# Peptides against a protein of PDB entry 6B4E, part 65

Target 1, 295 residues: chain A of PDB entry 6B4E
Amino acid sequence: TNFDKISKMFWHYKDKIAQIKQDIVLPIKKADVNVRNLLSRHKRKINPKFGQLTNSNQQLFKIQNELTQLINDTKGDSLAYHWILNFIAKAVVHQAETEVRVKPESALPLGKLTLYLLVQFPELQELFMARLVKKCPFVIGFTCEIDTEKGRQNMGWKRNNENKWEDNTSYDERMGGILSLFAIITRLQLPQEFITTTSHPFPIALSWHILARICNTPLNLITNTHFVILGSWWDAAAVQFLQAYGNQASKLLILIGEELTSRMAEKKYVGAARLRILLEAWQNNNMESFPEMSP

## One batch from the design tools (peptide; made by RFdiffusion4, then SolubleMPNN)

Design b2_p15_1_s2
Fold by OpenDDE base, seed 4:
Structure b2_p15_1_s2 (fold): chain B 295 residues (1-295), chain A 15 residues (1-15)
Amino acid sequence: as target 1 above (295 residues)
Amino acid sequence: SAKEQAAQQALAASQ
């Protein structure tokens, strides 16, 4: 694991967030009133769509079509188009932070929707990844110390209006929710219409990178959150990961589930205990996956 | 196998 490369990638996306603000978010405030009104209307129509997802593929396809139309309506203005995509990127990550954290299986319909949009609108990919890395650096296997204010900020910790840090449980749950969404995206097949024409924008190899980079992280930087997000990843993607990589996947699952948990046993992390339970369930041929969506 | 080769490549790329 090249930690310098990971750090460079982390900072690239941090810079991208700043660029998005300067080149997309701020300029639109000075745009023509008709453009601003269009985007305001579209924002209002788009926002509820993520909450309308269910375990139904029929409902998913409906929402995909509705969002596709709404996004296409903005293509006549490049700034408007990028603004609406950035809005969607933010909304998807927010849905992971709020809904997926409490209902992990909701990552499946959200992930399918997101993957469709990422392929249909390639410009969404960098906007989405930048937002993911800002909110949850674990998606690229980045870790730093959290004993400093800057370290906590870099790791996506939030402060309230009183500058108080969020509680550990809230942070862990948010990171788990975001990571669940990303894990789902990495293990999904492309929609049928794209399989022969497009490469997967965030393939299963990115799940490999997450696990491997965490395994190579200095033990003094490993926290309960690392185990929480590994458990969230496991629920979301372990079955499909095993299908993709076979014996090499098994070795890596044993490495995180047994070796990493054992090395950190003195910390008595709740997330580590859960990950051990997931390992034991797998060893007993009881590895579970999220239920498939209905037609 | 092709999947094992892909896994090795992914591991190398992650390190």
Scores: peptide ipSAE 0.018, ipTM 0.631, DockQ to the pose 0.896; fails the geometry check
Fold by OpenDDE base, seed 2:
Structure b2_p15_1_s2 (fold): chain B 295 residues (1-295), chain A 15 residues (1-15)
Amino acid sequence: as target 1 above (295 residues)
Amino acid sequence: SAKEQAAQQALAASQ
């Protein structure tokens, strides 16, 4: 694991967030009134769509079509198009932070929708990844110290209006929700209409990177959150990961479930205890995944 | 296997 490469990637996406603000978000405030009105209307129509997802593929396809139309309406203006995609990227991550954190299985319909949009609108990919890395650096296996203010900020910790950090449980749940979504995206197959013509934008190999990079992270930087997000990843993607990589996947699952948990046993992390239970369930041939969506 | 090669490549890319 080349940590310099990971750090460069992390900072690349941090810079992209700054660029998005300067090149997309701020300029649109000075755009033509008709463009601003269009985007305001579209924002109001788009925002509720992510919460309208269910376990139904029929409902998913309906929402896909509605969002596709709304996005296509902006393509006549490049700035408007990029603004609406950046809005979508933010909205999807927000949905993971709020709904997926409390109902992990909701990551499946959200992930299917997101993957469709990422393929249909390739410009969404960099906008979405930048937002993911800003909010949850674990998606690229980045970790830094959290004993400093800057370290906490880099790891996606929030402060309230009183400049107090969020509680550990809230942070852990948010990170778990975001990572569940990303894990789902990495393990999903492309829709049938794209599978022969398009490469997967965030393939299962990115899940491998998450696990491998965490296993190679200095132990003094490992926290309960690392185990929480590994557990969230496991529920979301472990079955499909094993199907993809076979024996090599098994070795990596043992490394996170057995070796990493054992090395950190003195910390008595709740997330580590849960990950150990998931390992034991797998060893007993009881590895589960989220239920498939209905037709 | 092709899967094992892909896994090794992914591991090498992650290191």
Scores: peptide ipSAE 0.018, ipTM 0.628, DockQ to the pose 0.888; fails the geometry check
Fold by OpenDDE base, seed 1:
Structure b2_p15_1_s2 (fold): chain B 295 residues (1-295), chain A 15 residues (1-15)
Amino acid sequence: as target 1 above (295 residues)
Amino acid sequence: SAKEQAAQQALAASQ
C-alpha cells in the first residue's frame, strides 16, 4: 500500500471541495435571479426523491426518470448543471448519513439510484467522490491521527453548535452509513442500458482497496471506527466481494475479521467484536446480504 | 484463476 498516493488522493479531493465552492457554489449566488429561481425549484423537487426510495425497482425507475428530466432541464447552463449535480452529490451523502445510518439495507436502492446517476451524468463522479472523501475518508482507505483538531477534521468529525465534537457513536454510525452506500455502489452491476457501453465508475476493486489499505494501516491509527465501517462494508458487500474475487476475497476477509481484530484485541473495540461475529457467521455458512429489491 | 489474478493485481495497486 502506497500511503503517499492515498494522501495525495485525499488532498486532491479536499482541494476539489474548495474548488467546487469557489467555482460552482459561490458563483451561483451571484447568478441571474431566473437561474437561481430555477435551481431553487429544482432543488425542492429533487431533494424529496431520495426519501421516496423503497425496495421496489419500479419505484426506483420512476425516480431515475424524474431525476434525469430535472437534471437535463439544467444542461443549457453549465454552471446550473454542475450546481445541481453538486447538490445531488451532497443530498445522496446526507441520505447515507441519516437514513442508511439507521437502516443499512436502504443503501441498496440509494446505491442503485446513485450508480445510475453517476453513469448517466459523468460530471457527477468527481463531485460525488469529493463529497464522500470529505465526509468519510475511509472510502479511499485514508486514515490519519485524530489527536489533533486538524486530524479530526480530516477524518470527517463534526462539531455541534457549541463547538463540541460529536460523540464516538454518532461518528461511527455516520461513517458506517456513508461507507455502506459506497460499498453497495462498488458491488452493483451497471444498469442494463449501460453495461455494454460504459465502464463501472466505482468498481468492486475499490472495495478491495478499502480493505487492503485498512489492513496495511499502522495499528496505532486503527480505531473502533475502522472496525465499524468494516462491519458496515461486510453487511453491504461481502457476499458479492466473495463472488468477485473468490479465494483471494476469503483471505482478505479473514485478514480483517480475524487477524486485524486479534491484533487490536487489547483495545476491546465494540466494532471489532461485531466484526468477529460476522466472521464467525460466515464460517458457519450464515453470511447474509441485504434483501434483493422487488420488481 | 482469472479472478485470483485480478485480485492480486488490485492488491498490488492498492499497496
Scores: peptide ipSAE 0.019, ipTM 0.627, DockQ to the pose 0.912; fails the geometry check
Fold by OpenDDE base, seed 3:
Structure b2_p15_1_s2 (fold): chain B 295 residues (1-295), chain A 15 residues (1-15)
Amino acid sequence: as target 1 above (295 residues)
Amino acid sequence: SAKEQAAQQALAASQ
């Protein structure tokens, strides 16, 4: 694993967030009143759609069509179009932080919707990835120290209005929710209308990178959060990952489930104990995936 | 969750 390359990629997306603020978010505040009113109306219509997802493909397709129409209505103004896509990127990640953290299986309909939008609107891809890396750098297998304020900020820790850090459980759950969404996206097939004409924007190889990079992370940087997000990834994608890479996938699952947990046993991490349970369930031929969506 | 409780129990049993 080349950690210099990972760090360069991390900082690329951090710079992209600053660029988005400068070139998209701030300019809209000074835009024509009609454009601002349009975007305000669209924001109000779009925001509830992510919470309206269910385990129904029929409901998913309805929401896909509604969002497609709302986004297309902004294409006549490039700045408005990029603003609405950046809003969607933020809203999807926020849904992962709030809903997916408490109901991990909700990542499936959210991931299907997100993948559809990423293919239908290619400009969303960089906006979404930048937001993911900002909120959960684990999506690219980036890790740094968290003993400094800057280190915690880089790893996506939040402070409240009193400048107090969030509790460890809240951080772990949020990271797990975001990573569950990303894991789902990487393991989903493209929608039928795109499968023959488009390459997958975030393929299963990105899940390989997450696992491999964590396995190569210096042990002094490994925390309970690493095991929590690996467990979240496992529930979301392990079955499909084994289908994609076969014996090589099995080796990597053993590396995270057995070797990494054993090397960190002295820390007595709750996330590591959960990951061992998932490994043992697999060894007993009881590897579970999220339930498929209804028609 | 039930999985978190099982993880805590497994952690306690490994101590």
Scores: peptide ipSAE 0.013, ipTM 0.498, DockQ to the pose 0.022

Design b2_p15_1_s3
Fold by OpenDDE base, seed 5:
Structure b2_p15_1_s3 (fold): chain B 295 residues (1-295), chain A 15 residues (1-15)
Amino acid sequence: as target 1 above (295 residues)
Amino acid sequence: SAKEAAAKKAEEASK
């Protein structure tokens, strides 16, 4: 693992967030009133769609079509198009922070929707990844110290209006929700209409990077959150990860489930205890996955 | 460590 490369990638996406604000978000406030009104109407229609997802593929396809139409309506103005995609990127991550956090299996329909949009609208990919890295650096295997205010900010910790940090449980759950979504996206196959013409934008190899980079992270930087997000990843993607990489996947799952948890045993992290239970379930041929969606 | 070496090798194989 090259940590310098990971750090460069982290800061690249941090800079991208600043660029998005400067080049997309702020300029639209000065745009023509008709454009602003269009985007306001579209925002109001788009925002509830992510919460309307269910375990139904039929409902998923309906929402995909509705969002596709709404996005296409903005293509006549490049700034409006990029603004609506950035809004969608933010909304998807927000849905992971709120809904997937409390119901991890909801990552499956949300992930399917997101993957479809990422392929249908390629400009969404950089906007989405920048938002993911800002909110949950674990998606690229980035870790830094959290003993400083800057370190906490870099790791996606939030402050309230009174400058009070969120509690550890809230942070852990938010990170778990975001990582569950990302894990699902990495293990999904492309929709049939794209499989022959397009490469997967966030393939299963990115799950490999997350696990490997965490395994190589200095032990003094490993926290309960690392184990929480590994557990979230496990529930979301471990079955498909084993199918993709076979014996090599097995070795990496043992590294995180057995060796990493054992090295950190003195800390008595609750997340580590859960991850060990997941390992033991797998060893007993009881590895669980999220249920498939209904037709 | 053997763990770090394995993780590194695995990361290289995923490229």
Scores: peptide ipSAE 0.026, ipTM 0.677, DockQ to the pose 0.183
Fold by OpenDDE base, seed 4:
Structure b2_p15_1_s3 (fold): chain B 295 residues (1-295), chain A 15 residues (1-15)
Amino acid sequence: as target 1 above (295 residues)
Amino acid sequence: SAKEAAAKKAEEASK
């Protein structure tokens, strides 16, 4: 694992967030009143759509079509188009932080919707990835120390209005929710209409990178959160990961489930205990996946 | 192949 490359990628996306603010968010405030009114109306129509997702593919397709129309309405103005995509990127990640954290299986419909939008609107890809990395650096396998304020900030820790850090449980759950969404996206097949014309924007290989980079992370930087997000990843993608890489996937699952947990046993991390349970379930031929969506 | 890339990455992860 090349940690310098990972660090460069992390900072690239941090810089991208600053660029988005400068080039998209701030300029739209000075745009003409008609553009601002359009975007305000579209924002109000788009925002509830993510909460309307269910385990129904029919409902998913409805929402996909509605969002596609709303986004297409902005294409006549490049700034408006990029603004609405950035809004969607933020909204999707927020949905992962709030809903997926408490109902992990909701990552499946959200992931399907997101993947569709990422393919349909390629400009969303960098906006979405930048938001993901800012909120959950684990999506690229980045880790730093959290003993400093800057380190905690880099790892996506939030402060409240009183400048107090969020509690460990809240952080772990948020990271798990975001990673569940990303894991789902990586293991989903492209919609049928795109399979022959487009490459997958965030393929299953990115799940490989997450696991491998965590395995190569210095042990002194490994926290309970690492095990929590590995467990979240496992629930979301382990079955499909095994299907994709076979014996090589199996080796990597054993590395995270057995070796990494054993090396950190003295810490008694709750997340590690859960990951061990997932490993044991797999060894007993009882690996579970999220239920498939209804027609 | 995806498998060969995976094998190489698995070895890197085990180091």
Scores: peptide ipSAE 0.017, ipTM 0.643, DockQ to the pose 0.314
Fold by OpenDDE base, seed 1:
Structure b2_p15_1_s3 (fold): chain B 295 residues (1-295), chain A 15 residues (1-15)
Amino acid sequence: as target 1 above (295 residues)
Amino acid sequence: SAKEAAAKKAEEASK
């Protein structure tokens, strides 16, 4: 693992967030009133769509079509188009932070929708990845110390209105929710209409990078959160990961489930205990995946 | 460590 490369990638996306603010978010505030009104209407129509997802593919396809139309309505103005895509990127990540954290299986329909939009609107890819890395740097296997304010900020910790850090449980759950979404996206096949024309924007190899990078992370930087997000990843993608990489996947799952947890045993991390349970379930031929969506 | 070596090998295999 080249940690310098990971750090460069992390800071690239941090810079991208600043650029998005400067080039997309702030300029739209000065845009024509008609454009601002259009975007306000579209925002109001788009925002509830993510919460309207169910375990139904029929409902998914309906929402995909509705969102596609709403996004296409903005293509005549490049700034408006990029603004609406950035809004969608933020909304999807927010849905992961709020809904997926409490209902992990909701990552599946959300991930399918997101993957469709990422392929249909390629400009969403960088906007979405930048938002993911900002909120949950674990998606690229980035880790730093959290003993400093800057370190906590870099790792996506939030402060409330009283400038108090969120509690560890809230942070862990949010990171788990975001990573569940990303894991789902990486393990999904492209929609049938795109398989022959487009490569997967965030393929299963990115899941491999997450696991391998965490395994190579200095042990003094490993926290309970690392195990929580590994558990979230496991629930979301372990079955498909094994299907993709076979014996090599198995070795990596053993590394995170057995070796990494054993090395950190003295810390008695709750997340590590859960990950060991997942490993043991797999060893007993009881690896579970999220249920498939209905037609 | 054996862990780091295995993780490195795994990362290389993902390319």
Scores: peptide ipSAE 0.026, ipTM 0.675, DockQ to the pose 0.142
Fold by OpenDDE base, seed 3:
Parts: structure tokens; C-alpha cells; sequence
Structure b2_p15_1_s3 (fold): chain B 295 residues (1-295), chain A 15 residues (1-15)
């Protein structure tokens, strides 16, 4: 694992967030009143759509079509188009932080919707990845120390209005929710209409990178959160990961489930205990995946 | 370590 490359990637996306603010978010505040009104109306229509997802493919397709139309309505103005896509990127990540956090299986319909939008609107890809890395650096296998304010900020820790850090459980659950969504996206097949014409924007290889990079992370930087997000990834993608990489996948699952947990046993991390349970379930031929969506 | 060697091998296999 080349940690310098990972750090460069991390800072690339941090810079991208700053660029988005400067070139998209701030300029739109000074845009024509008609453009601002259009975007306000579209924002109000788009926001509830993510919460309307269910375990139904029929409902998914309906929402896909509605969002596609709403986004297409903005294509005549490049700034408006990019603003809407950036809004969607933020909204999807927010849904992962709130809904997927408490109901991990909700990552499946959200991931299907997101993957569709990422392919249909390629400009969403960089906007979405930048938002993911800002909120959950684990999606690219980045880790730094959290004993400093800057370190915590870099790892996506939030402060409240009183400058108090969020509690460890809240952080762990948020990171788990975001990573569940990303894991789902990486293991999903492209929609049928795109399979022959488009490459997958965030393929299963990115899940490989997450696991491998965490395995190579210095042990002094490994926290309970690492095990929590590995458990979240496991529930979301382990079955499909094994299907994709076979014996090599199996070796990597054993590395995170057995070797990494054993090396950190002295810490008695709750996330590590859960990951051991997942490993043991797999060893007993009881590896579970999220239920497939209904028609 | 055995872990580092395995992780390196895994990373090479992903290419």
C-alpha cells in the first residue's frame, strides 16, 4: 500500500470540496433570481425522494425517472446543473448518515438509485466522491491520527454548536452508514441499459482497496471505528466480494476478520467483537447478505 | 510481518 498516494488522493478531494464551494455554491447565490428560484423549487422536490425509497424496484424506478427529469431540467445552465448534482451528492451522503445508520439494509435501494444517477450524470461522480471522502475518509482507506483537532476534522468528526465533539458511538454509526452505501455501490451491477456501453464508475476493486489499505494501516492508528466500518462493509458486500475474487477474497476476509482482530484484541473493541462474530458465521456457512428488493 | 506480506500480495492481485 502506497500511503503517499492515498494521502494525495485524500487532499485532492479536500481541495475539490473547496473548489466546489468557490465555483458552484457561492456563485449561485449571486445568480439571476429566476435561476435561484428554479433551483429552490427543484431542491424541494428532490429532497424527499431519497426518503421515499422502499424495498420495491417499482418504487425505485419511479424515483429514478422523477429525479432524471428534474436534473435534466437544469442542463441548459451549466452552473445550475452542477449545483443540483452537488446538492444530490450531499443529500445522498446525508441519507446514509441518518437512515442507513439505523437501517443498514436501506443502503441497497439508496445505492441502486445513486449508481443509476452516477452513470446517467457522469459529472456527479467527482462531486459525490469528494463528499464521501470529506465525510468518511475510510471510503478510500485513508486514516490519520485523531488525537488532534485537525486529525479529527480530517477523519470526518463533527462538532456541535458548542464546539463539543460528537460521541464515539454516533461517529462510528455515521461512518458505518456511509461506508455501507459505498460498499453497496461497489458491488452492484450496472443497470441493464448501461452494461454494454458504460464501465462501472466505482467498481468492486474499490472495496478491495478499502480492505487492503486498512490491513496495511499502522496498528497505532487502528480504532474501534475501523472494525465498525469493516463490519458494515461485510454485511453490505462480503457475499458479492467472494463471488468476484474467490480465493483471494477469502484470504482478505480472513485477514480482517481473524488477523486484524487478533492483533488488536488487547483493546477489546466492540466493533472487533462483532467482526469476529461475522467471521465465525461465515466459517459455519452462514454468511448473510441484505435481502434482494421486491419487484 | 505475515500480515503486511499478505496485504501486499492482495494489493498486487487487485491490479
Amino acid sequence: as target 1 above (295 residues)
Amino acid sequence: SAKEAAAKKAEEASK
Scores: peptide ipSAE 0.026, ipTM 0.664, DockQ to the pose 0.140

Design b2_p15_1_s4
Fold by OpenDDE base, seed 5:
Structure b2_p15_1_s4 (fold): chain B 295 residues (1-295), chain A 15 residues (1-15)
Amino acid sequence: as target 1 above (295 residues)
Amino acid sequence: SEKEKAFQQALEASG
């Protein structure tokens, strides 16, 4: 694991967020009134779509088509197009922070929708990754100290209007929700219409990177959150990860579930205890995956 | 320990 490379990636996406604000968000405020009105209407139509997802593939396809049409309506104006994609990126991550955190299995339909959009609209990929890294640096295996204000900010901690940090449980749950979504995306197959013509934008190898980078993280930087997000990842992707990498996957799962938890046993992290339970379930041939979606 | 060596080896292989 090259931590310098990871840090460079992290700061690249931090810079990208600033660029998005400067080049997309602010300029649209000065755009033609017709463009602004179009985007306002589209925003209102797009926003509820993510909450309309269910465990139904039929419903998923309906929403995919509706969003595709709405996005295509903006392609005549490059700025408007990028603005709507950035809005979608933010909305998807927000859905992970709110719904997925309390219902992890909801990551599956959300992930399928997101993957479709990422392939259909390639410009969404950088916008989405930038938002993910900003909100949850764990998606690229980045970790820094959180004993400073800047460190906490870098790791995605939020402050309220009273400048008070969010509580640990809230942070852990948000990170778990976002990571669940990303994990699902990495383990999904491309839609049939793209599988022969397009490479997966966020393939299962990115899950490998998350696990390996966390395992190589200095132990003094490992927190309960690391184990929480590993547990979230496990529920979302462990079965498919084993299918993809076989024996090598097994070694890495043992590394996080047995060795990393053992090294941190003195901390008595609740997240670590849960991860060990997941490991033991697997060892007893009882590894579970999210249920498949209905037709 | 043997376990520690195995852990280090696994880290090197996966990192």
Scores: peptide ipSAE 0.023, ipTM 0.645, DockQ to the pose 0.110
Fold by OpenDDE base, seed 3:
Structure b2_p15_1_s4 (fold): chain B 295 residues (1-295), chain A 15 residues (1-15)
Amino acid sequence: as target 1 above (295 residues)
Amino acid sequence: SEKEKAFQQALEASG
């Protein structure tokens, strides 16, 4: 694991967030009134769509079509198009922070929708990844110290209006929700219409990177959150990960479930205890995955 | 420690 490379990638996306604000978000405030009105209407129509997802493929396809039409309506203006994609990127991550954190299996329909949009609108890919890294650096296996304000900010910790940090449980659950979504995306097959003509934008190899990079992270930087997000990843993608990499996948799952938890045993992390339970379930041939969606 | 060596060897073998 090259940590210098990971750090460079992290700061690349932090810079991208600043660029998005300067080049997309702020300019729209000064755009033509008709453009602003269009985007306001579209925002109101798009926002509820993510909450309307169910375990139904029929409902998923309906929402995909509706969003596709709404996004296509903005293509006549490049700035408007990029603004609406950035809005969608933010909305998807927000849905992971709120809904997926309390109902992890909801990551499946959300992930399918997101993957469809990422392929249908390639410009969404960089916008989405930048938002993910800002909110949850674990998606690229980045870790830094959190004993400073800047360190906590870099790792996606939030402060309220009174400058009080969010509680540990809230942070852990929020990171778990975001990571669940990303894990699902990495293990999903492309939609049938794209599978023969398009490469997967966020393939299963990115899951490998997450696990390997966490295993190689200095132990003094490992926290309960690392184990929480590993557990979230496990529920979301472990079955498909084993299918993809076979024996090599097994070795890596043993490293995180057995060796990493053992090395950190003195900390008595609740997330680590849960990960041990997941490992034991796998060893007993009871590895679970999210239920498949209905027609 | 021997445990630490084993862990590092496992990491190298998993890559």
Scores: peptide ipSAE 0.021, ipTM 0.634, DockQ to the pose 0.063
Fold by OpenDDE base, seed 2:
Structure b2_p15_1_s4 (fold): chain B 295 residues (1-295), chain A 15 residues (1-15)
Amino acid sequence: as target 1 above (295 residues)
Amino acid sequence: SEKEKAFQQALEASG
């Protein structure tokens, strides 16, 4: 693992967030009132769609079509188009932080929707990845010290209006929710209409990178959160990961489930304990995946 | 340590 490369990637996306603000968000505030009104209306229509997802593919397809139409309505103005995509990127990540956090299996319909949008609107990919990395650097296997304010901020920690850090449980759960979504996206097949014509924008190899990079992370930087997000990843993608990489996947799952947890046993991390349970379930041929969606 | 070396070797062997 080349940590310099990972750091470079991390800061690339941090810079991208700043660029998005300067080149997309702020300019729209100064745009023509008609454009602003259009985007406000579209925002109001788009925002509830993510909460309307269920375990139904029929409902998913309905929402996909509705969002596609709403986004297409903005294509006549490049700035408006990019603004609405950035809004969607933020909304999807927010949904992961809130809904997927408490209901991990909801990552599946959200991931399917997101993957569809990422393929249908390629400009969403950079916007979405930047937002993901900002909120959850674990998606690219980035880790830094969290004993400083800047370090915590870089790792996606939030402070309230009183400058108090969020509690550890809240942070862990948010990271788990976001990582679950990303993991799902990486292990999903492209929709049938795209599978022969388009490459997967965030393929299963990115899950490999997450696991490998965490395994190579200096042990002094490994926290309970690392194990929490690994557990979230496991629930979301372990079955499909094994299908994709076979024996090599097994080795890597053993590394995170057995070796990494063993190395950190003295810390008695609750996330590590859960990951051990997942490993044991797998060893007993009881590896579970999220239920498939209904028609 | 030997354990660290073993872990690194296992990681390298895994991919």
Scores: peptide ipSAE 0.022, ipTM 0.638, DockQ to the pose 0.065
Fold by OpenDDE base, seed 4:
Structure b2_p15_1_s4 (fold): chain B 295 residues (1-295), chain A 15 residues (1-15)
Amino acid sequence: as target 1 above (295 residues)
Amino acid sequence: SEKEKAFQQALEASG
């Protein structure tokens, strides 16, 4: 694990967020009134779509088609197109922060939708990744100290209007929700129409990187959140991860589930306890995955 | 220990 590269990647996406604001968000405020009105209407139509997802593939395909049409309507104006994609990136992450955190299995339909959009609209990929890294650096295996204000900010901690940090539970759940979504995306197969023509934009190898980088993180930087997001990842992707990498996957799962938790046992992290339960379930041939979606 | 050795080997393989 090259932590310098990870750090560079982290800051790359932080810079990208600033660039997005400067080059996409702010310029739209000065755009033609017709463009602004179009985007406002589209925003209102797009936003509820993510909450309309169910365990139905039929419903998923309906929403995919609707979103595709709405996005295509903006392609005549590059700025408008990028603005709507950035809006979608933000909306997807927000859905992970709010819905997936309380209902992890909802990551599956959301992940399928997101993967479809990422492939259908390649310009969404950098916008989405930048938003993910800003909100949840764990998606690239980045960790820093959180004993400072800047450290907490870098790790995606939020402050309220009174400048008070969010509570630990809220942060843990929010990170878990975002990571669940990302984990799902990495383990999903491309939609049938893209399999032969397109490479997976966020493949299962990125899950490997998350786990490996966390395992190689200095122990003094490991927190309960790390174990929470590992548990979230496990529920979302462990089965498919084992299928992808076989014995090597098994070794890494044992490493996080047994060895990493053991090294941190004195901390008595709740997230670590849960991860051990997941490990034990696997050892007893009771590893579970999210239920498959209906046709 | 054997456990520690295994851990280090796994880290090297995964890093």
Scores: peptide ipSAE 0.024, ipTM 0.651, DockQ to the pose 0.114

